# Peptides against a protein of PDB entry 3C2G: the designs that were tried, part 44

Target 1, 209 residues: chain A of PDB entry 3C2G
Amino acid sequence: IRTFDLLGLLLHDSDAIDGFVRSDGVGAITTVVQYPNNDLIRAGCKLLLQVSDAKALAKTPLENILPFLLRLIEIHPDDEVIYSGTGFLSNVVAHKQHVKDIAIRSNAIFLLHTIISKYPRLDELTDAPKRNRVCEIICNCLRTLNNFLMMWIPTPNGETKTAGPNEKQQVCKFIEIDILKKLMSCLSCEGMDTPGLLELRSTILRSFI

## One batch from the design tools (peptide; aimed at target 1 L49 N147)

Design b2_p24_2_s3 (made by RFdiffusion4, then SolubleMPNN; from b2_p24_2, 16 letters changed)
Fold by OpenDDE base, seed 1:
Structure b2_p24_2_s3 (fold): chain B 209 residues (1-209), chain A 24 residues (1-24)
Amino acid sequence: as target 1 above (209 residues)
Amino acid sequence: EEEEKLKEIVEILSKSQEPKRYFF
């Protein structure tokens, strides 16, 4: 725990973060959070989130790391772990087709739907810190979904990657009325990634209607 | 039933952004 806090303090600039990632720092954290200690898992996932936008991640093999993290988020009920893990996922898939493919093969679409579905409506949450954290988690999931949907948008040259039958079925769950209401609720929250959520709304309208 | 569901989806997504609720 103290080691992760110290690393978080030292990893304050892009060069330090890239150096840590190039030295398999993400793999090292992933190894440590395999121990069944909630505080350790929380601290490790927080550190993963802090380095999740590193340029060096484009050259890091994530074939074992990403499935492990997805499984960790699936089985761990801690909102801080879910926040950090979904945040990590949303950042690492951004602009990286090979990472998107790993995430999809690892059932990320279904997991994201499950995460959004388990949380109550934001207006039912009276505790402001809890409500904000839940909103951030939903936003992370929706941003990740947008990054996946962009793979299947036809390019100007008419080329498009077709989603497989299983991926289509999983993506169709995101047009459920409950999910759409949660999208709209997040768009009404201050300080959220409104541009990304607006893009998702537009993508859903174009893809399903 | 499918047409009604699509209309509902369009209605939900076309709703003007509710004024930003300042949660602070």
Scores: peptide ipSAE 0.195, ipTM 0.675, DockQ to the pose 0.058
OpenDDE base, seeds 2, 3, 4, 5: peptide ipSAE 0.191, 0.193, 0.191, 0.191; ipTM 0.676, 0.672, 0.677, 0.673

Design b2_p24_2_s4 (made by RFdiffusion4, then SolubleMPNN; from b2_p24_2, 13 letters changed)
Fold by OpenDDE base, seed 1:
Structure b2_p24_2_s4 (fold): chain B 209 residues (1-209), chain A 24 residues (1-24)
Amino acid sequence: as target 1 above (209 residues)
Amino acid sequence: SLEEKLKEIVKILKESEKPKKYSF
């Protein structure tokens, strides 16, 4: 645990982070978080989040890493693990079609919907730290969803990747009133990625209306 | 073991660090 905290402090610049990722650092962390220790899992997932925007991830095989992380988020009812894991997911799928495909075939769309649906409305959370963490988790899920939806929007030349019937059914759940209300609540939260959430709103409108 | 994997991560980190450029 202390080792991961120290590692997080040492991975302070982009070159160090990129070097760590090139040396299979993500794979090493993923191996460590397989041990049944909640504090270790939290620390490892936090470290994954810290390196999740590294340029070297574009060249890192994620076929074994992403399914494992998604399963970990699914089975571990811990806000810190869910925060770090969804944050990692949102960053690694950005601008990487092959990573999006791995996530989707690993049931990421369904999982993200499940996560958002399980959390209460932000106005029902009286504890400010808890409310902020929940808002961040929902934002991570919604940013990831935006990255998926963007694949299915027609380009100006008429080219469009077609979603399969199962993916269409899963993504249609995100226009449910409760999900849309949570999106709007996040847009009202101070310090959140409002531009990214506004982009999602636009993407939803283009996809479903 | 867990200890061996943690040592591996530390090793990876050390190898990833570029030599510190000393600037005046």
Scores: peptide ipSAE 0.146, ipTM 0.631, DockQ to the pose 0.016
OpenDDE base, seeds 2, 3, 4, 5: peptide ipSAE 0.025, 0.079, 0.075, 0.027; ipTM 0.556, 0.613, 0.601, 0.519; seeds 2, 3, 4 fail the geometry check

Design b2_p24_3 (made by RFdiffusion4)
Pose (drawn by RFdiffusion4):
Structure b2_p24_3 (pose): chain A 208 residues (1-190, 192-209), chain P 24 residues (1-24)
Amino acid sequence: IRTFDLLGLLLHDSDAIDGFVRSDGVGAITTVVQYPNNDLIRAGCKLLLQVSDAKALAKTPLENILPFLLRLIEIHPDDEVIYSGTGFLSNVVAHKQHVKDIAIRSNAIFLLHTIISKYPRLDELTDAPKRNRVCEIICNCLRTLNNFLMMWIPTPNGETKTAGPNEKQQVCKFIEIDILKKLMSCLSCEMDTPGLLELRSTILRSFI
Amino acid sequence: FHTMVNEENEHRAEKMEREREELH
């Protein structure tokens, strides 16, 4: 845990996190967090969040790491893990088609739907720290969804990709009534929460 | 939509950079 904390302090900028990624740091973190201990898992995922915007992640073999992290997000009961994991997912898919492909094959879009649907409306959360966390979680999920939807919107540049049935059923779940009600309620609930502005901005983009 | 998504990713990366510098 202290090693994770120290690496977190050392990796202060883009060159440092890229150096860590080229040294197989992401594979090391994911291997270590297989140990069933929540403090250790929380610490490893915090560091993964920190290095997630690394451009070197375009070169790292993610065929095994990514499905493992999706499974962790799916079953781990604590919000800090979920926050870290979905934050990492939104950055790691960004600008990387082959990585989006890995995520789709592992049902990443279906998982975003499940993570968003499990939480009550933001007005039903009393403690401010927790409400802000759920807000950032939903925001992470929708930012990930938006990084996927780009592939299938007609671009005059000429890269009109066709969605397979697998991608179609996952994306179409986001027009089911239950999630639309929840998403529209985040847009209008009446809530002093620092992440609310970014969340509402991201929701509008998801509908667009 | 595509421009907005790209700008959001860039802003997020800038924010994370500032958070890393402050943590260091």

Design b2_p24_3_s1 (made by RFdiffusion4, then SolubleMPNN; from b2_p24_3, 15 letters changed)
Fold by OpenDDE base, seed 1:
Structure b2_p24_3_s1 (fold): chain B 209 residues (1-209), chain A 24 residues (1-24)
Amino acid sequence: as target 1 above (209 residues)
Amino acid sequence: FIESVEKEEKERREKQLKELEERS
């Protein structure tokens, strides 16, 4: 725990973060968070989030790391772990087709739906910090979904990847009224990535119309 | 409900860690 906190303080610039990632820092964190210590898991996932936008991740094999993290957020009820894990996922899949493919093969689409579905409606959360954290988690999930959906939108030249039948079925769950209401609720939250959520709305419309 | 589950999972993991430490 103290080591992760110290690392979080030292990793304040992009060069230090890239150096840590090149030294297999992500693999080291994922090894340590396998211990049954909730505080260690929280600290490790937070550190993963802090390095999740590193350029060096493009050269890091995520074939073992990403499925592990997805399983971790599946089995943990902890909002801080889920926040950090979904944040990591959303960042690492951005602009990386290979990482998107690993996530999809690891049942990420279904997991994202499960995560969004398990949280109460934001209007039922009276505690502002809790409501904001839940909103951030939902936004991380939806941003990740947007990154997946963009693969299946036709390009101007008419070329597109086709989603498999299972992926299509899983994506169709995101047009459920409950999910759409949660998306709309996130647009009303202060400090949220409103442009990103509006982009997702547009991507959903282009995917289903 | 979520907060209750989080608390129970934390307590479970802390117990598991303690049991591992006692066996080490």
Scores: peptide ipSAE 0.017, ipTM 0.434, DockQ to the pose 0.020
OpenDDE base, seeds 2, 3, 4, 5: peptide ipSAE 0.006, 0.018, 0.012, 0.016; ipTM 0.371, 0.460, 0.361, 0.430; seed 3 fails the geometry check

Design b2_p24_3_s2 (made by RFdiffusion4, then SolubleMPNN; from b2_p24_3, 14 letters changed)
Fold by OpenDDE base, seed 5:
Structure b2_p24_3_s2 (fold): chain B 209 residues (1-209), chain A 24 residues (1-24)
Amino acid sequence: as target 1 above (209 residues)
Amino acid sequence: FIKQVEEEVEKQREKRLKELEERS
């Protein structure tokens, strides 16, 4: 625990973060969070979130790391772990086609739906800190989904990947009425990534035209 | 793609309605 907090205090600049990632720092954290200690898992996932935008991650093999993280955020009961894990996922898939492909093959689209589905509507949450954290988790899921959908948008000058039939079916689950009600409730929360929700709406519309 | 999504949503809705009718 104290070691991850100390590492988080040392990793303030992009060069230090890239140095940590090049030294297999993500693999080291992933090894530590495999122990059945919730405090270590929480601290490790928070550190993963802090390094999740590192440029060096484009050269890091994530084939063993991503499936483990996806399983962790599927089963772990702590919202702080889910927040950090979904935040890591949303950042690590950004602008990295090979990472998106690993996540999708690891059933990430269905997992994002599962995570959104397990939380109540935000208007049913009376505790403001809990409501805000759930809101941030849903935003991380939506940003990750947006990054996946962008792969299937036709570009004027590029070969567009076609979504497989299973991927299309999993994306269709996000237009279920209960999911849509939860997403609409997020628009009413203060400090929400309203631009991200509008970008997702635009991406959905462009993916379907 | 929208038409396929709409058709698949309608299929899922019909499937859920049938599952609800079979449980009642």
Scores: peptide ipSAE 0.013, ipTM 0.353, DockQ to the pose 0.016
OpenDDE base, seeds 1, 2, 3, 4: peptide ipSAE 0.000, 0.012, 0.008, 0.007; ipTM 0.293, 0.337, 0.317, 0.373; seed 4 fails the geometry check

Design b2_p24_3_s3 (made by RFdiffusion4, then SolubleMPNN; from b2_p24_3, 19 letters changed)
Fold by OpenDDE base, seed 4:
Structure b2_p24_3_s3 (fold): chain B 209 residues (1-209), chain A 24 residues (1-24)
Amino acid sequence: as target 1 above (209 residues)
Amino acid sequence: FIKAVEEADEEARRRQLELLKERA
């Protein structure tokens, strides 16, 4: 725990983060968070989030890391772990087709739906910190979904990957009224990346029209 | 306190896994 906290303090600049990632820091974290200690898992996932936008991650093999993290998020009820994990996921899949493919093969789409579905509506959360955290989680999930959907949207250049039938069915679950209501609730949250959520909404709509 | 939180988290995790099995 203290080690991850210390690492988090030291990894405040992009060069240090890149250095850590190049030294297989992500693999080291994922090894450590395999221990059944919730505080360690929280700290490790938070550190993963902190390094998740590192440029060096483009060269980091994620084939073993992503499935593990997805499983961790799936089984761990902790909002902080889910927040950090979904944040990590959303960042690492951005602009990285191979990472998207790993995540999708690891049932990420279904997991994202499951996460969103498990949380209550934001209007039912009276505690502002909890509501904000849940909103952030949902936004991370939706941002990740947007990154996936963007692969299947026809580009003007005609190169479109087609979603498999399973992926298509899983994506269709995001147009459920409950999910859409949660998305809309996130759009109403203060301090959220409203432009990003609007883009996602547009992407979702375009994926189903 | 930490142990109680860990036990509660583990129980919640177990219940979540059971719910996932029931839905599969």
Scores: peptide ipSAE 0.015, ipTM 0.436, DockQ to the pose 0.017
OpenDDE base, seeds 1, 2, 3, 5: peptide ipSAE 0.013, 0.000, 0.009, 0.011; ipTM 0.388, 0.299, 0.443, 0.346; seed 5 fails the geometry check

Design b2_p24_3_s4 (made by RFdiffusion4, then SolubleMPNN; from b2_p24_3, 16 letters changed)
Fold by OpenDDE base, seed 1:
Structure b2_p24_3_s4 (fold): chain B 209 residues (1-209), chain A 24 residues (1-24)
Amino acid sequence: as target 1 above (209 residues)
Amino acid sequence: FIDEVEKAEEEAREKQLKELKELS
């Protein structure tokens, strides 16, 4: 715990973060969070989130790391772990086709739906810190979904990847009325990337028209 | 259903933590 807190304080600039990532820092964190201690898992996942936008991640193999993290999020009921893990996922898949493919093969689409489905509507949450955390989690999931959907939208030149039958079926679950209501509720949250959520809404609509 | 699975996995993790502490 204290080690991750100290590392988080030291990793305050992009060069330090890139240096940590190049030294297999993500793999090191992933190894440490295999210990079944909730506080350690929280601290490790938070540190993963802090380094998740590092440029050096483009050169880091995530084939062993990402499936482990997805499984950790799947089995851990802790909102802080889910927040950090979905934030990490959202950042690492951004503009990285290879990482998107690893995530999809690791059942990420289904997991994102599961996470969004388990939380109540934001208007039903009376505790402001809890409501804000849930909003952030849903936004992380939806931003990750947007990154997946963009692969399957036809470009003006007619080039497109085709989603597999299973992926198509899993994506279709996101047009459920309850999921759409949760998406709309996130657009009303203060401090959220409203433009990004509007882009996602457009991407979802285009994926089903 | 999902909440029950998450709870069962957390209980399993807590058990493993206890076993590791007893061995250390």
Scores: peptide ipSAE 0.015, ipTM 0.415, DockQ to the pose 0.020
OpenDDE base, seeds 2, 3, 4, 5: peptide ipSAE 0.005, 0.009, 0.005, 0.000; ipTM 0.276, 0.432, 0.322, 0.360; seeds 2, 4, 5 fail the geometry check

Design b2_p24_4 (made by RFdiffusion4)
Pose (drawn by RFdiffusion4):
Structure b2_p24_4 (pose): chain A 208 residues (1-190, 192-209), chain P 24 residues (1-24)
Amino acid sequence: IRTFDLLGLLLHDSDAIDGFVRSDGVGAITTVVQYPNNDLIRAGCKLLLQVSDAKALAKTPLENILPFLLRLIEIHPDDEVIYSGTGFLSNVVAHKQHVKDIAIRSNAIFLLHTIISKYPRLDELTDAPKRNRVCEIICNCLRTLNNFLMMWIPTPNGETKTAGPNEKQQVCKFIEIDILKKLMSCLSCEMDTPGLLELRSTILRSFI
Amino acid sequence: STRLENAREEQDEDFDNFITEALE
């Protein structure tokens, strides 16, 4: 845990996190967090979140790491892990088609739907720290969704990709009534929460 | 961190520019 904390302090900028990724740091973190201990898992995921915007992640073999992290997000009961994992997912798929492909094959879009659906409306959360966390989580999920939807929107530049039935059923779950009600309620609930502005802006983009 | 906030803001801007181009 202290090693994770120290690496977190050392990796202050882009060159450092890229150096860590080229040294197989992401694979090392994911291997270590297989140990069933929550403090250790929370610490490893915090560091993964920190290095998630690395451009070197375009070169790292993610065929095994990514499905493992999606499984961890799916079953780990604590919001800090979910926050870190979905934050990492949103950055790691960004600008990387083959990585989006890995995530789709592992049902990443279906998982975003499940993560968003499990939380009550933001007005039903009393403690401010927790409400802000759920807000940032939903925000992370929708940012991940938006990084996927770009593939299938007609671009005059000529890269009109066709969605397979697998991608179709996952994306279409986001027009089911339950999640639309929840998403529209985040847009209008009445809530002193620092992450609310970014969340509402991201929701509008998801509908667009 | 500020770096991660900036990376998220760049993704949002990229998406807005992409939609603007798709509408044209």

Design b2_p24_4_s2 (made by RFdiffusion4, then SolubleMPNN; from b2_p24_4, 11 letters changed)
Fold by OpenDDE base, seed 2:
Structure b2_p24_4_s2 (fold): chain B 209 residues (1-209), chain A 24 residues (1-24)
Amino acid sequence: as target 1 above (209 residues)
Amino acid sequence: SSRLREAAEEQDRDFDEHLRLSLE
């Protein structure tokens, strides 16, 4: 635990973060979080989040890491783990088609829906810190979804990947009224990435309309 | 094109209205 905290303190420099990632730091963290210690898992996932935007991740094979992390998020009820894990996911899939493909094959779309569905409406949460954390989780999920959907939107150059039938079906679940309500609730929250949520809205509209 | 933007804005309005009505 203290080691991850120390690492987190040292990883304020982008070069240090890249160095950590190049040294298979992500793999090391994933190895450590396999131990059934909640505090260790929290700290490890937080560290993953901290390095999730590292440039070196573009060269890191995530074929073994992503499925494990997704499974961890699926089975772990801890908001901090889910927050960090979904944050990691959202960052690592951004602008990386290969990583998106791995995530999708690993049932990420369904998982994102499951996560959003399990959380109550934000207006039902009276505790501000809890509400904010839940909002952040939902935003992470939705941002990840946006990144997936963008793959299937026609580019001006005519190169469009077509979503498979299973992916389309899973994506259709996000137009459920409860999911849309949660999206709207996030838009009403102060301090949220409103531009990102608006982008998702636009992407949803383009995907279904 | 201006037409595509207008159509997108209309769709956005329709979507927002649908959401508003659903929240109510």
Scores: peptide ipSAE 0.021, ipTM 0.444, DockQ to the pose 0.033
OpenDDE base, seeds 1, 3, 4, 5: peptide ipSAE 0.011, 0.017, 0.020, 0.013; ipTM 0.380, 0.462, 0.502, 0.407

Design b2_p24_4_s3 (made by RFdiffusion4, then SolubleMPNN; from b2_p24_4, 13 letters changed)
Fold by OpenDDE base, seed 2:
Structure b2_p24_4_s3 (fold): chain B 209 residues (1-209), chain A 24 residues (1-24)
Amino acid sequence: as target 1 above (209 residues)
Amino acid sequence: SSRLRKAREEQAKDIDEHLELAAK
């Protein structure tokens, strides 16, 4: 834990972060967080989030890392783990088709739906820090999902991948009434990505229904 | 079904309107 905190303090420089990533730092973290220690898992996931936008990640194979992280998020109900994990996911899938494919094959779309569905309504959360954290998690999920959808949106250049039937079905779950009620509860949160929510809905309605 | 789709579209439209109002 202290080691990860120290690393977090040292990794403020982009070159240092890239150096860490090039040295398989992400793999090292994922190895460490396999131990059943909640504090270690939290610290490790936080560090993952901190390096998740590193340029060096473009050269890092994520085939083993990403499925593991998704599973970790699935089995750990810890808000800090979920926050860091979804944040990592949202950053690593951005502008990376191959990473999106890995995530989708690892059932990321369904997982994102599960995460949003399991959290209480934001308007029912009286604890501001908790509410804000949940809001951030939902924003991470929305950003990730929008990034996925971009793969299947027709581009002016006509080269669009078609979403498979399973992916379409999973995407369409985000326009069901229960999830919509949940997402609407986010409007009371100052940090809510309202544009992202609108984009998600618009894209689903236009391209997936 | 076409009916279910329309119902979802209407619901979505209502939600979008609420979202737009909330975003102002």
Scores: peptide ipSAE 0.029, ipTM 0.590, DockQ to the pose 0.028
OpenDDE base, seeds 1, 3, 4, 5: peptide ipSAE 0.025, 0.027, 0.026, 0.024; ipTM 0.578, 0.609, 0.610, 0.559; seed 1 fails the geometry check

Design b2_p24_4_s4 (made by RFdiffusion4, then SolubleMPNN; from b2_p24_4, 12 letters changed)
Fold by OpenDDE base, seed 2:
Structure b2_p24_4_s4 (fold): chain B 209 residues (1-209), chain A 24 residues (1-24)
Amino acid sequence: as target 1 above (209 residues)
Amino acid sequence: SERLEKARQEQADDFDEHVKLSLS
């Protein structure tokens, strides 16, 4: 735990972060967080989030890392872990088709559905820190979903990937009316990424209309 | 197309209204 904190303090510049990632820092963290220590898991996932936008990740194999992290998020009832994990996911899938594919094959879309389903509506949360954290988690999920759906929207040249049957099923589960209502409730939340939510709405419409 | 965009906007508006009503 203290080590992760120290690492976090050292990783202030992009070069240091890239160096850490190139040295299989992500793999090292995932190795550590597999042990049943909640504080360690929190610290490790937070560190993952901190390095999740590193350029070096483009060259980092995530075939083993992402499925592990997704499973960790799925089974670990910790808002901080979920926050960090979904944040990591949202960052690593951005503009990376290969990473999106890995995540989707690992049931990421359905996992996002599960995560959102787990949390109450934001208006039911009276504790501001809790509400803010949940809001951030939802935003991470929204951003991730948007990135997934964009793969199946035709480009101006008419080229597009087609969603497989499993992916389509996962998407259909995500866009259930109750989930969408919950997402729309986030629009009233202070500090919410309203533009991002609107972008997701647009993406959904473009995907299904 | 303009027609498609109009349809999408209509669907968006309908959805927003539906959600708003359901949340009120």
Scores: peptide ipSAE 0.030, ipTM 0.471, DockQ to the pose 0.029
OpenDDE base, seeds 1, 3, 4, 5: peptide ipSAE 0.024, 0.024, 0.020, 0.018; ipTM 0.485, 0.484, 0.511, 0.475

Design b2_p24_5 (made by RFdiffusion4)
Pose (drawn by RFdiffusion4):
Structure b2_p24_5 (pose): chain A 208 residues (1-190, 192-209), chain P 24 residues (1-24)
Amino acid sequence: IRTFDLLGLLLHDSDAIDGFVRSDGVGAITTVVQYPNNDLIRAGCKLLLQVSDAKALAKTPLENILPFLLRLIEIHPDDEVIYSGTGFLSNVVAHKQHVKDIAIRSNAIFLLHTIISKYPRLDELTDAPKRNRVCEIICNCLRTLNNFLMMWIPTPNGETKTAGPNEKQQVCKFIEIDILKKLMSCLSCEMDTPGLLELRSTILRSFI
Amino acid sequence: SDTRLKEAREEQDEDFDNFINDAL
């Protein structure tokens, strides 16, 4: 845990996190967090979140790491882990088609739907720290969704990709009534929460 | 680290907005 904390302090900028990724740091973190201990898992995922915007992640073999992290997000009961994992997911798929492909084959879009749907409306959360966390989680999920939807919107540049039935059923779950009600309620609930502005802005983009 | 991640998120939002403008 202290090693994770120290690496977190050392990796202050882009060059440092890229150096860490080129040294197989992401694979090392994911291997270590297989140990069943929550403090260790929370610490490893915090560091993964920190290095998630690395451009070197375009070169790292993610065929095994990514499905493992999606499984972890799916079953781990604590919001900090979910926050870190979905934050990592949103950055790791960004600008990387083959990585979006890995995530789709592992049902990443279906998982975003499940993560968003499990939380009550933001007006039903009393403690401010927790409400801000759920808010940032939903925001992470929708950012990840938006990074996927770009593939299938007609671009005059000429890269009109066709969605397979697998991608179709996952994306179409986001027009089911339950999640639309929840998403529209985040847009209008009445809530002093620092992440609310970014969340509402991201929701509008998801509908667009 | 938090500032860098915030900036990376803002770039992703801007890229999406530009993409939609180009599609329109």

Design b2_p24_5_s1 (made by RFdiffusion4, then SolubleMPNN; from b2_p24_5, 12 letters changed)
Fold by OpenDDE base, seed 3:
Structure b2_p24_5_s1 (fold): chain B 209 residues (1-209), chain A 24 residues (1-24)
Amino acid sequence: as target 1 above (209 residues)
Amino acid sequence: MEERLREARKKQDEDFDEHLKLAE
């Protein structure tokens, strides 16, 4: 725990973050969080989130890291872990086809649906901090979904990757009314990434409607 | 070009919102 806290203090600029990532920092975190300590897991996942937009991640193999993280957030009920993990996922899949493929093969789509589905409607949450955290989690999930869906949208300049039958079935769950309502609820939340959610809305329409 | 893309996106968003209302 203290190590992650100390490390977090050093990772305030992009160069430091990139340096950490280049030194297999992500792998180091994933190794440490295998220890069954909730505080350690929370701290480690938070640190992962902090480095998740690092440019150096484009050169980092994630074949073992992503499945591990996905499993971690699957089995851990902690909102902070889920927030950090889904945030990490959302950032690392962005603009990286190979990472998207790893995530999808690791049942990310299904997991994202499960995560969104387990939370109550935002209007049922009276505690503002809890509501905001849940909204952020849902937004992370939906942003990740957007990144996946974008792979299957025809572009004028090339052959679009076709979704496999399994992926298609999984992603169709996100156009269910419950999920769409949650998307809309997130759009109404103050301080959320509204542009990102609007982009998802557009992407869903182009993909399925 | 950018303006046309913006308009197209806006229309898509409107269509989506309409779809949501119909699905309720």
Scores: peptide ipSAE 0.019, ipTM 0.455, DockQ to the pose 0.045
OpenDDE base, seeds 1, 2, 4, 5: peptide ipSAE 0.010, 0.007, 0.013, 0.006; ipTM 0.386, 0.376, 0.417, 0.372; seed 2 fails the geometry check

